# Designs tried in a protein design run: peptides against a protein of PDB entry 5H65. Part 41

Target 1, 294 residues: chain A of PDB entry 5H65
Amino acid sequence: QYLERTPLCAILKQKAPQQYRIRAKLRSYKPRRLFQSVKLHCPKCHLLQEVPHEGDLDIIFQDGATKTPDVKLQNTSLYDSKIWTTKNQKGRKVAVHFVKNNGILPLSNECLLLIEGGTLSEICKLSNKFNSVIPVRSGHEDLELLDLSAPFLIQGTIHHYGCKQCSSLRSIQNLNSLVDKTSWIPSSVAEALGIVPLQYVFVMTFTLDDGTGVLEAYLMDSDKFFQIPASEVLMDDDLQKSVDMIMDMFCPPGIKIDAYPWLECFIKSYNVTNGTDNQICYQIFDTTVAEDVI

## One batch from the design tools (peptide; aimed at target 1 E50 T205 L234 D244)

Design b2_p14_3_s2 (made by RFdiffusion4, then SolubleMPNN; from b2_p14_3, 6 letters changed)
Fold by OpenDDE base, seed 3:
Structure b2_p14_3_s2 (fold): chain B 294 residues (1-294), chain A 14 residues (1-14)
Amino acid sequence: as target 1 above (294 residues)
Amino acid sequence: MKRPYFAVEPYVPF
């Protein structure tokens, strides 16, 4: 299907929903700070939520660390357990459960750790050495996920989150349903534990100007627009620099809009009803930054 | 529907 280029002034007069091809300049965008543009999106209920900050996670794990691991839940067919007692006056106990593959402990780079009572710092250290980490707590009859406000799975620097609204959590023993207990694919782990995984997305508002009109277009994209995963950008300085360079190219700071590059993209219009107010909104879709810019 | 590049013209849709 071919779409003719449509000027913004014409688009602004039309009813929604429709799809358009446009040529415009990026007058401005919000938010300006990259970390503010990265959100978590539920593919099921479509809720957008903030990525938890380190301070938030620290509180969750600190609270979890006040709970003593249940000795009755140690060393099952699924995992081997090791317990540490800290030398501080509180005598904090930390349990690390090493998940086995068919009764055999895998290599460290393939091993899933279940961590009970660990601090954020300790969890991060372990995630650097081992492939995968799940923060857990002792339930009544089995280990359980610690808290959906924290990652359900940590792989390297990537924190995987689940939707509180859509998830129906199952106990850790449900990991037995996974045939391959070495790769630990996030979606497979989520499915086994009854978690609806959240998706990292870039969320931005672009103000587009083609000289005939101005409109705001919404961008919500995980990895196609920038060709950079939203899930990785917050933890990678080089990726952050790349996004910043791209945005600076499209919307150069300190110069007049007349010098801005002309950009081609697709936008779609849609109706939003809030009470008695009906508004037409616009969203960027099926658009990628050119490869020569990346 | 071919996807445009968010870039300076001319672009090559993919």
Scores: peptide ipSAE 0.025, ipTM 0.588, DockQ to the pose 0.024
OpenDDE base, seeds 1, 2, 4, 5: peptide ipSAE 0.021, 0.020, 0.022, 0.020; ipTM 0.538, 0.535, 0.521, 0.543; seed 5 fails the geometry check

Design b2_p14_3_s3 (made by RFdiffusion4, then SolubleMPNN; from b2_p14_3, 5 letters changed)
Fold by OpenDDE base, seed 1:
Structure b2_p14_3_s3 (fold): chain B 294 residues (1-294), chain A 14 residues (1-14)
Amino acid sequence: as target 1 above (294 residues)
Amino acid sequence: MKRPYFPVEPYVPF
């Protein structure tokens, strides 16, 4: 459905909720650093959380590596296990469990590894070789996911996270419910393990100015706005450069706003209650960066 | 002037 263009001064006088088409300049945006704008969003409870830093993951995996793999949980019908003792680090034991497909070990590029006692570096090396890796620990009767503060699944350079609030974790043997144990689709793995997967999203605040008024509009988007997946941008320098280039085009540094490009986009208004105060807020929706800009 | 943004025309539920 077509929306007529509405000036910001008119929008600012109207009650919410409503949808608008606007033509405005991007006076400024927050946060300025790309890594600060990428968050994890739960589709069920809608909580936003930070993407864990490498240092955070190092700590989690180091702590996990202090526990010795349980021999009783090795070599099941689901997986074949191999144990390594490190030459350094006080003889740390690392268990790698190779998940079988119908009792047969698949090819490396289709094999899911369950890693127990591995460091972040070791896990990343394995994920690059075998594609799919799940960090695990020895439970009482079965292997279990190590920690939802860390990825439940690492595929190449992509870290898949789960919501601590909404997930009800199930043991590793529940992977048996997957008929095909070669593709390892993140959503399927999550479902089998009782995990609510988090979604990578860009979270930004745009200050928009059309000369008649100024308003702040919220952007929360996974892959539509920039046509770049938020899930990949932190691990890809070229994608980061592309986003930076786009933002520099919209809000070029060192020049006056009069020379900024005019942007057409959709915004929706909504009501927010903060105690006794009612406020109207705005969010960008159904808007994409033009293809000729990327 | 380049138009770096373009809206995807939505259905308006209001």
Scores: peptide ipSAE 0.028, ipTM 0.610, DockQ to the pose 0.026
OpenDDE base, seeds 2, 3, 4, 5: peptide ipSAE 0.014, 0.022, 0.021, 0.011; ipTM 0.528, 0.494, 0.509, 0.448

Design b2_p14_3_s4 (made by RFdiffusion4, then SolubleMPNN; from b2_p14_3, 6 letters changed)
Fold by OpenDDE base, seed 5:
Formats: C-alpha cells, structure tokens, sequence
Structure b2_p14_3_s4 (fold): chain B 294 residues (1-294), chain A 14 residues (1-14)
C-alpha cells in the first residue's frame, strides 16, 4: 500500500486512528540520555519497567549470597555441582551447577550454569566463558530462580529479564522438558521456568516540525528503528556511539533547525482518554534508519 | 508498508 505524504498541519486537524507518511525535521527528542530511553516491556501486561542498575543487582546477589547452598540439591541427573568457599573473612559458599545434556557435560560454549551465591562480578565473568548463566537459590525441594528482579538468564553481556506480575515460576528441574540442552534459547528457557520474558525497547518522544505544524511522536521499538537491538546497546560502547551519532545527525547540536535534515517516516494516530479529556497521540511505526545514515 | 527514516532533498511543505 502507498501512503501519500501529508503535512503536519493537515494531520493535526484529523481524527484518530489513522496512518500517515510524513516529511519533517526532528526539532528535539527526549530523553536526551540513551540509558534513560532503554526500558523493559512486558508483552502480556504491557507494563514498562526500568532496566535494573548494577547497584540494584549487587544488592540482590549480595542477599542471595547470605544463603548457604543445600547439599541435598547438589548433583542430580540434570546437573553436576561444584562448591567453592571464598577466601574472604565471610567464607561465602558459591555453588555452580553444570547442566548436562543427556547425562553428558557439554562444552563451555554450549553449557548452561546455575549459580548459587555468586556476586554480579563473578556471574559476569562466568557468562563470558560459558553459554548461559542462571542465578538460582536452594528451594525446599529443588533449585529455584533467585529473583525476577535480577536476570533469569545471562548470555554473554545480555541480561534477560522476566515479568514479576505475569510469571508463575517453576523449579529448575523443569529444564528437563527441553529436548536440546545445548541451545539455550531465552524464550524456551523462560517457557520451561514459567517466565514471561520482558523485551528491551527504546522509548523516546520525537518533536517533529515540517514548518506547517509541530507534532510529538512516540517511539517504542526493540531493534528495527535503529537497526540496533535495545537488548545489547547498554552493554556495548560502540552501539551506544552509533545511536548517538544517528541522533546527532537528525538533531545536530549547536545549529538552528533551518539547517536540520528533512526526514521521512510513518506515524499513526490514536486516541487517549484521561478522565473527560480526549487527546490524539502519535506513534512512529514501520520506520527504519536508512543504511546511508548509519 | 515499511519506509526508511532518511535524509531527503529540501522539501517545501507549503
């Protein structure tokens, strides 16, 4: 389908919902800091959550480290367990459970670790060597996920989170339902453990100006707009620089809007009701930053 | 329906 370009002054006079093709300049955007624009979205309850900060995770893992691993839950058909005692004055015990595939330990690049009592730093170091890491704790009858306020799965530098509201956690032995225990797909792990996975999204508001009118358009996108995954950007300096460069190109600092580039995108209008007030809002959709811009 | 968000030649919206 083809949408004819519509000036903003005409759009601002029309009822919602409708779809538009526009050509406009990016007058401004918010939030200005990239880390503030990356959030977690639940596909089920649609809540937006902040990505936990390192300090928040440190607290969660420190609390988890106060609990001693249960000896009765070590070395099952699903995993082999190793226990370390730290050399510090606290003598913290760390349990690492290596998940087996059909009774055989996979290679490091295919192996899932369950870690009990580890710090964020230790977990991150392990995730750089092994395929996946799940922070766990000793439950009454089985290992359980430590806390949905922390990642349920860490793969390299990517932290996978679950929705606390929508998830109904199941014990670690439910990983047995996975036929292949070498390919740890986050969605499959989540399903086995009763987790509704959260999606990383860019959340931004663009102020668009075509000289006929000014319009605020909402952006919520995971990986298509910037062609950069929101799930990776917080942990990759080069990706952060790329997003910053794109935004600086669209909205160059220190110059007047007359010199800003003209940009083309799709927006859709929709109705929002706040009490007795009806407001028309706009959202960017089906738009990707051009390759020559990246 | 998909379009790139890209710079275009100067456009007169009036």
Amino acid sequence: as target 1 above (294 residues)
Amino acid sequence: MRRPYFPVEPYDPF
Scores: peptide ipSAE 0.026, ipTM 0.500, DockQ to the pose 0.024
OpenDDE base, seeds 1, 2, 3, 4: peptide ipSAE 0.019, 0.024, 0.019, 0.025; ipTM 0.428, 0.446, 0.413, 0.502; seed 3 fails the geometry check

Design b2_p14_4 (made by RFdiffusion4)
Pose (drawn by RFdiffusion4):
Structure b2_p14_4 (pose): chain A 289 residues (1-273, 279-294), chain P 14 residues (1-14)
Amino acid sequence: QYLERTPLCAILKQKAPQQYRIRAKLRSYKPRRLFQSVKLHCPKCHLLQEVPHEGDLDIIFQDGATKTPDVKLQNTSLYDSKIWTTKNQKGRKVAVHFVKNNGILPLSNECLLLIEGGTLSEICKLSNKFNSVIPVRSGHEDLELLDLSAPFLIQGTIHHYGCKQCSSLRSIQNLNSLVDKTSWIPSSVAEALGIVPLQYVFVMTFTLDDGTGVLEAYLMDSDKFFQIPASEVLMDDDLQKSVDMIMDMFCPPGIKIDAYPWLECFIKSYNVTQICYQIFDTTVAEDVI
Amino acid sequence: SHYTFSTSSEPRPH
């Protein structure tokens, strides 16, 4: 009834901060390599970070495999422990600690594992069969998180990361403070270990064109715009294909802008200290499947 | 704020 759209030339003449409903074509976008759009964002210090690569994680886990699990930290009231020996793996030993709920191991889909000396591949397989996995190492007096460079929790396809600057790391026994040992809410796991969780976000720069003007608008969201969770997309081939198809739909390579579909959205202007623009309250996924 | 993107040759994650 009252749906009206503001041309871009009118927006460029106005001061910030304001909000606009617009319709424009996506002339171009960055990043050209879409996997680079997935960033980690700390809600406490507002820093943006790259997600560690497989090679980065492999280095951490292989380095973890050189250390011997300490027998003194095995079989507590918090967890049962099991050590596996290996062959042709530089004498590697893998420790898996099964976390108990009131002195009893829960079902595998509710059971959290702590693992010393495991590979990324093994941790991912364990994450399918069990509730979740925390990479750990034998500290002086207790098990401790392997490294904040690696995920503090792998749950399903989500690798949860913490902020190195904002976190004050606590040892594993502090998991006793969790209300139960079956739900394993990632924010609750992070609080018990003194970790400030990072948030996954899609970060992209759109160049919008409606024929009256041109404008650069940022995309920064976790799951609204694509209806694809940024927290899952790097570990899910189907979600990656969906992002590829949506961006190919709005901005196909090689063909002209005349043939592109329109992008209906809101944008908000703001002062940085020049005026910048950002997409908000917008989804392409409700009308596109 | 302004945003930038990596120039590295690292492969796509799976």

Design b2_p14_4_s1 (made by RFdiffusion4, then SolubleMPNN; from b2_p14_4, 8 letters changed)
Fold by OpenDDE base, seed 2:
Structure b2_p14_4_s1 (fold): chain B 294 residues (1-294), chain A 14 residues (1-14)
Amino acid sequence: as target 1 above (294 residues)
Amino acid sequence: MFFTYSTDDRPRPR
């Protein structure tokens, strides 16, 4: 839809909900640190969650590593199992289950590994080699996802998370429903396992100023605004630098706002009720950084 | 110059 440009002063006087096209400068933004702006968002319940820190994952996998793989669950029609006993750490047992495609082991780069009893370091090493890894544990009758607090799928350096609230986990054997067991699409894996995937999103608050007024606009976006995936930015130094550069261009440190670039944005207003108080808030939508800026 | 643009099927601002 085409929207005429509306000055902020006019917007600030109007009731919500409405959509606007604006021309404004980014006076300031928060959070200032990029890692603080990357969150996990559930598309179903809309809760925001923090991206787990490595330390958090270490704890989860350390706990998982205390559990012994069940021999009865090894070597099924779905996967071939190999067991290792570590020389250190009291002889910890690690099970790796290689998922087969129609009874045949795929190439390493196409093979999904189910890892049981591995540490974060071990899992990361395997994910780098085999590209697709699911941390699992022995359930009563089948392998199960280890913990939704940890990634349900690790592909290279990308950690895929699921919503604890919205997911209804199913056992690993449900991966049999996947026709193609070589291209492990996160959404397909999630669906098979009853997981609602979380989405990486940039979450920021922009203070916008067009000279007529000032308003705060909320940004929640996965990959459209910066044209950089939020899912990749935390693991890629170059992408981090790019985002930082973009923000520095929008809001140059040590420079007066008069010299800031103009931004054209879509914003939508919406009502937020806090008890008896009604507040109008604003959110950026359908807006992207210009290609020549990136 | 606009560093961002709205995606409303309009030509990109330059």
Scores: peptide ipSAE 0.121, ipTM 0.682, DockQ to the pose 0.024
OpenDDE base, seeds 1, 3, 4, 5: peptide ipSAE 0.120, 0.119, 0.134, 0.098; ipTM 0.684, 0.715, 0.685, 0.707; seed 4 fails the geometry check

Design b2_p14_4_s2 (made by RFdiffusion4, then SolubleMPNN; from b2_p14_4, 6 letters changed)
Fold by OpenDDE base, seed 5:
Structure b2_p14_4_s2 (fold): chain B 294 residues (1-294), chain A 14 residues (1-14)
Amino acid sequence: as target 1 above (294 residues)
Amino acid sequence: MFFTYSTSSLPRPS
């Protein structure tokens, strides 16, 4: 596609919806803190949600740990079960179910663990060792996903979340529908369990200035703009630093805007109605950060 | 390492 460059002053006078190519400086942006810019987005209902912080997960898993694993649900054709009793004063029981591939246990890095009664710390340790972990609980007739407020799948340091509104949860035995029980692709796991997976997205508002006018546009993007996955940035210090450096380059602190680099962006306008109030909003799209932003 | 907190919602198209 090709769009001619349009000055912001002209854009501000036009009706929505339209698409534009602009050249502008980033006068300011919000939120300033990276962790506040990472959200979970449902591709179906389009709700934005906060990424649960460690404290939130601690509570969920602590509550789950108060439930005793059901012996009747252990050691099925799908998984082998091992039970631990903690040595603490509580004597908490933890069940780990090792999912089999055609009756055979996969290699550790290919093995999916179903964890029942584990703490966040324990789950994280297991996810680092075995790669794939699903927090579960004992249902009436089968193991079930513990809580959609927690990750339905943890792979390494990546937490995969599902939409509470759009998901229709199915029991763990539905993992049998997966022919290959070694790769554990998040989307496949989600589909098997009736989960609508949420997408990590960067959500930021850019105040753009090209000297002719000032325009506020927001960015909602998963991995294209920064060329950094939003799904990984919260757990990777180097990626965080990279994003921070990019934003500092675009909007350097303590420097006048006249010295800011020019940014080439695509933006689209759209109408928003709040009661009787109609306004035009703008969103950045199909834009990727480049090294040379002159 | 960062964790998110509650923030304002974004405008949605009509």
Scores: peptide ipSAE 0.036, ipTM 0.550, DockQ to the pose 0.083
OpenDDE base, seeds 1, 2, 3, 4: peptide ipSAE 0.029, 0.032, 0.034, 0.028; ipTM 0.605, 0.664, 0.616, 0.582

Design b2_p14_4_s3 (made by RFdiffusion4, then SolubleMPNN; from b2_p14_4, 7 letters changed)
Fold by OpenDDE base, seed 5:
Structure b2_p14_4_s3 (fold): chain B 294 residues (1-294), chain A 14 residues (1-14)
Amino acid sequence: as target 1 above (294 residues)
Amino acid sequence: MFFSYSTSSLPRPS
């Protein structure tokens, strides 16, 4: 895509929608803290929501742990089940179901675990040892996803979430529809279980200044802008440091804006109506941090 | 402590 560079003063006078290439300095941005900028976005209903906090997940899994696994749902053609009784917490029952591929247990790094009654800590430990973990509960006739407020799939340190509004959950036996039960691609798991997966996104507002004008443009991007996945940044200190360094490069603290780097990017304008009020807003698109900047 | 950033405040295209 090629567009001629347009000064901000000209853009501010034009009607929306339009696409622009601009060269401007990042005067400021919000939110200032990285963890505040990472959100979950539904591609279907477009709702933005917060990533659940550890405390939120603790509550959900504590509640799930009060339910006893149903013996009738153990050891099916789809999975082999093992039950543990904890030494504390009133002898809490924990069920782990190992999903089989054509009747054979996969290697640990390829195996999907279904967990009943596990705490967040226990689930996380298992997800680091095995390929994939799904928190589940005993339903009426089958295992079911525990709660869409918690991850429907955990792979290593990555928590995959689903949209409560758009999902129509199906029971665990629907995983049988997957021919390959070793790779456990999140989208495939979601499809089998009737889940609309949420997408991790960076959501930030940039105040851009090119000397002719100032405008705010927001960024909503999953992995292209920083070349860092929003889905991984919250659980990786090095990735967090990288993003912070990039933002400090764009908008260095304690330095006058005259010394800020010039940034070239694409923005699109769009109309927003609120009653009788009509406003033009701007969004960054098709832009990646250049190597010469970092 | 986590501080929230209101995503609902972001203007959506009309």
Scores: peptide ipSAE 0.033, ipTM 0.595, DockQ to the pose 0.104
OpenDDE base, seeds 1, 2, 3, 4: peptide ipSAE 0.022, 0.019, 0.019, 0.031; ipTM 0.587, 0.546, 0.525, 0.588

Design b2_p14_4_s4 (made by RFdiffusion4, then SolubleMPNN; from b2_p14_4, 6 letters changed)
Fold by OpenDDE base, seed 4:
Structure b2_p14_4_s4 (fold): chain B 294 residues (1-294), chain A 14 residues (1-14)
Amino acid sequence: as target 1 above (294 residues)
Amino acid sequence: MTFTYSTSSRPRPS
């Protein structure tokens, strides 16, 4: 699709919805902190929520650790179970369930662990050794996901979250529906467990200025704009540096806007109704940061 | 269709 470049002053006078190609400078953006720009988005209900902090997860897993694993739920056709008693004054019970593929334990890099009663530290430690980890609890008749406020699946450093509103949780035995019990694709796991997975997204507001006008454009993107996955950026220092470098390039610190680079991008306008007030908003779309051809 | 943008260059299809 080809769009003619439109000056911001003209755009600001037009009704929504429309699509535009613009050339403008990034006067400013918010939030300034990268960690504040990463959110979780539900593709169904479109709710935006914060990525849980480590402290939030600690509380959830501490609460989960107060429950003793149910012995009758151990060692099923789906998984082999091992129980540990922590060497502390409380003697906390931790159950690790190793999910089998057709009755055979997979290699560690292919194995899904179900962890019951583990702390965040213990869970993270295991997730570094095994490909996939699901925090679980003992239900009435089966293991169940511990809490949707915590990740339903941890793979390496990536925490996969589910939407509390849109999910209808099913018990762990529903993982039997997966033919391949070695790859543990997050979407497949989510489907089996009745989870609507949340998507990591960058959420930013860009203040754009082309000399004719100024407008704010909303950015909500998972991996296209920066060519960096929002799902990985919080746990990867190099990716964080890359995003910071990009933003510093767009908004060079310590210099005037006259020296800022010109940016080309697509924006779409849309109507937002707040009571009786109708407001036109703008969103960046189909735009990827690219290097100049030298 | 998505477009790639670089500073001071015209967008290209990606």
Scores: peptide ipSAE 0.022, ipTM 0.539, DockQ to the pose 0.027
OpenDDE base, seeds 1, 2, 3, 5: peptide ipSAE 0.019, 0.023, 0.021, 0.022; ipTM 0.539, 0.530, 0.540, 0.534; seeds 1, 2 fail the geometry check

Design b2_p14_5 (made by RFdiffusion4)
Pose (drawn by RFdiffusion4):
Structure b2_p14_5 (pose): chain A 289 residues (1-273, 279-294), chain P 14 residues (1-14)
Amino acid sequence: QYLERTPLCAILKQKAPQQYRIRAKLRSYKPRRLFQSVKLHCPKCHLLQEVPHEGDLDIIFQDGATKTPDVKLQNTSLYDSKIWTTKNQKGRKVAVHFVKNNGILPLSNECLLLIEGGTLSEICKLSNKFNSVIPVRSGHEDLELLDLSAPFLIQGTIHHYGCKQCSSLRSIQNLNSLVDKTSWIPSSVAEALGIVPLQYVFVMTFTLDDGTGVLEAYLMDSDKFFQIPASEVLMDDDLQKSVDMIMDMFCPPGIKIDAYPWLECFIKSYNVTQICYQIFDTTVAEDVI
Amino acid sequence: SWTFGPYEPFPLPP
């Protein structure tokens, strides 16, 4: 009834901060390599970070495999422990600690594992069969998180990361403070270990063109715009294909802008200290499948 | 689906 759209030339003449409903074509976008759009964002210090690569994580887990699990930290009231020996793996030993709920191991889909000396591949397989996995190492007096460079929790396809700057790391026994040992809410796990969780976000720069003007608008969201979780997309081939198709739909490579579909959206202007723009309250996924 | 490699710079929100 009252749906009206503001041309870009009118927006460029106005001061910030304001909000606009617009319709424009996506002339171009960055990043050209879409995997680089997935960033980690700390809600406490507002720092943006790259997600560690497989090779980065492989280095950490292989380095963890050189250390011997400490027998003194095995079989507590918090967890049962089991050590596996290996062959042709530089004498590697894998410790899996099964976390108990009131002195009883829960079902595998509710059971959290702590693992010393495991590979990324093994941890991912364990994450399918069990509730979740925390990579750990034998500290002086207690089990401790392997490294904040690696995920503090792998749950399903989500690798949860914490902020190195904002976190004050606590040892594993502090998991006793969790209300139960079956729900394993990631924020609750992070609080018990003194970790400030990072948030996954898609970060992209859109060049919008409606024929009256041109404008650069940022995309920064976790799951609204694509209806694809940024927290899951790097570990899910189907979600990656969906992002590829949506961006190919709005901005196909090689063909002209005349043939592109329109992008209906809101944008907000703001002062940085020049005026920048950002997409908000917008989804392409409700009308596109 | 994606091929992962070294990061390239591009504009980021302030």

Design b2_p14_5_s1 (made by RFdiffusion4, then SolubleMPNN; from b2_p14_5, 6 letters changed)
Fold by OpenDDE base, seed 3:
Formats: C-alpha cells, sequence, structure tokens
Structure b2_p14_5_s1 (fold): chain B 294 residues (1-294), chain A 14 residues (1-14)
C-alpha cells in the first residue's frame, strides 16, 4: 500500500480512524522484558491472555493425575491404549492412547498421543519422542480434552492453546473426521474438537518520536514485525537473542536518541472509550523491521 | 528461559 509520509505533529491533530505512514525513532518501548510481551490472542473475541506458566500447568496436570483412566474407554477403533501404574503416588495410573490412521499405528514421529493422568514432566518427555500430544481425561462416554487452561496440543516445544470463551468442546472421537491422521495440523485438530485456537502475539507499546511530535503506538503481531514467530520465541534461545538484537538496534541502550536509526512503519488511529474518557490510540500494522544484518 | 513477571495492560482497538 502507498501512503504519503505524515509527520507525527500532524497526526496528533487528526480525528480517528485513519491510516498513516510515518518515519520516526523508537524512543522507548514497554515491556522491556521479552517474556512479558508474548501473549495469547483470540481471533474471534479478541481477548488477550497470559501464556500459562509452568507452575500453572503443573497444577492442572497434577489434578488430572488424581483421576483413574476409565477402562471402558480404552482401545477403540481410533486408538490403542497402554496403561502404566506408578509404584509411588499410591499407584497412579497413566494411560497413553496411540491414535491410529485407518486402523494402523503410524510411525512414531507421525503418531498423535492422547495422555491421560500424566504429569507435565511425563508429557514433555513423550512430546520429545512423539511429535504430537493431547492431554485428555475420561469423560462419561468418551475421552475428552483435559482443560483449555492447558494446551490442547503439544508439538515438540510448542504449546497450542484454545479460547475458553469461543470454544465449544467436542469429544475425542471427533478426531475421526480428520482424513489424514499423521500430520496433525493444529488448526485441523482444533476444528475437529470445537476449539478456537489462540494465537501467540507480541504485544508492545512503542514511544515514537520524529522530532515534530511524540506518540505511543501499540504493536500486536504474531510473526510479521520481527519475522520471528511469537509461538516459538519462548522456547528458543536463539530467537530470543534475535529479537533482543532487533530491539537493541532500534533502541540502543546507553546511546542518545539522536543516533537512533529511523523506523519507517504504518500506524492506524482508532477511538477507545474508557469509562467516560474518550481517547485516540494508535496501532502499528503491516510493518516488518527485521534486517538481513541480524 | 524466562522468569515471568506482572502482566501489562494494553489498549486494544474496539
Amino acid sequence: as target 1 above (294 residues)
Amino acid sequence: AFVFGEPEPYPLPP
């Protein structure tokens, strides 16, 4: 898209909504810590949520582990079941259900595991060996997703979450609707189970200064701005370093703003009502700042 | 690795 460059001083005087192309310096940004900028966003209801902490997941899975797998729900046409009994913890039972493709077990790297009664540690170990894992529980007539407060799907180190507000959960047997039971695409799994998947997003506030004025612009972006997926950054040290390098490039610590590089980006204005207060806010959109030098 | 802190509020478009 093409827009004429507009100075910030002019933008600050205009009504919303409008779109602008700007050239400004990143005076500052918040939050300063990368982990605080990664959130979960619902594409339907637009609710922002915190990414659950390990401690939160521990509680959920520990609670799930107190419930015994129902023998009547084991070994269906959809999956083969294996049961382990721990020697400790009063003989806790863990059920692993291996989802079959057309009645045949796929290769380990293509097999979806349904885990019932597993701890976070056990689930993580399994996800390292088997690419796809779903935490489940025994329902009345079928296996069901354990809890939307936990991932509905774990693939390697990536946790996929669903929106509690927008999802209408269906039982595990609805995975039968998937023709391909080897690839386990998160969106397909979510659709089959009635889940609205949440999106990992970077959420930041940029203070932009072009010498004519200063404004705060909101950034909510999943993978375009940094050319780095928000879904992967939390579990990858190299990606974290890359994001830090990008931010340090545009907002170098210990350096005066006069030496900062210019940031060219698009922003849109919009009206926000907070109680009796009406204000104009700004959001960055359709902007990429990642450089080959990084 | 991250050590999580307090969440921050953000103004979203309507």
Scores: peptide ipSAE 0.055, ipTM 0.493, DockQ to the pose 0.481
OpenDDE base, seeds 1, 2, 4, 5: peptide ipSAE 0.010, 0.053, 0.051, 0.019; ipTM 0.305, 0.501, 0.487, 0.531

Design b2_p14_5_s2 (made by RFdiffusion4, then SolubleMPNN; from b2_p14_5, 6 letters changed)
Fold by OpenDDE base, seed 2:
Structure b2_p14_5_s2 (fold): chain B 294 residues (1-294), chain A 14 residues (1-14)
Amino acid sequence: as target 1 above (294 residues)
Amino acid sequence: AFEFGESEPYPLPP
């Protein structure tokens, strides 16, 4: 879509909703800490959620580990089950269910593990060896997803989460609907289990200044703006450094704004109602920043 | 490794 460049002073006078192309300097941004900008977003209900902390997950999995796996649900046509008893005094039982593809166990790198009663540490260890892990619990008649407050799927270092509001969970046997039981695409797994997957997003507020006016615009973006996936940045130090470098480039500390590079982007205005008060807000969209701006 | 923290809520488009 082609849009003429519009000065901020003109935009600030117009009613919403509208779309604009702008050229402005990034005077400041919030939050300043990258880890505070990474959120989970539901594409259906549009709620923003915090990424669970390690401590939050510990509690969930510790609680799950207090439950004994139901022996009646072990070794089905879908999966083979192995049980471990921990060395602790309580003798906690952990069930690992290996999902089969047409009755055959796939190679380890293609095998989905269903973990019942595992701690976060144990699950992480398994996810390092096996590409795909789902935390589960024993339901009445089938295995079920443990808790949507925890990842429904762990692949390597990536935790996939689902929306509690929009999801209508189905039992594990619904994985049978997947023709390919080797790749374990997160969206396919989510669909089979009735999960609306959450999206990792960068959520930031930019204060933009083009010399004619100052405008606050929100950034909610998964992978376009920085050309870095929000889903990967939390687990990759190099990606974190890259984002920091980009932000420092556009908003360098200790330097006057006159020396800041120009940012070209698209923004859209929209109306927000807080009680009886109407506010016009702005959001950055369809924008990619490049380091070669200078 | 990332530290975790909450950010201020943002007004979302309708």
Scores: peptide ipSAE 0.063, ipTM 0.552, DockQ to the pose 0.475
OpenDDE base, seeds 1, 3, 4, 5: peptide ipSAE 0.027, 0.059, 0.063, 0.022; ipTM 0.554, 0.530, 0.554, 0.524; seed 5 fails the geometry check

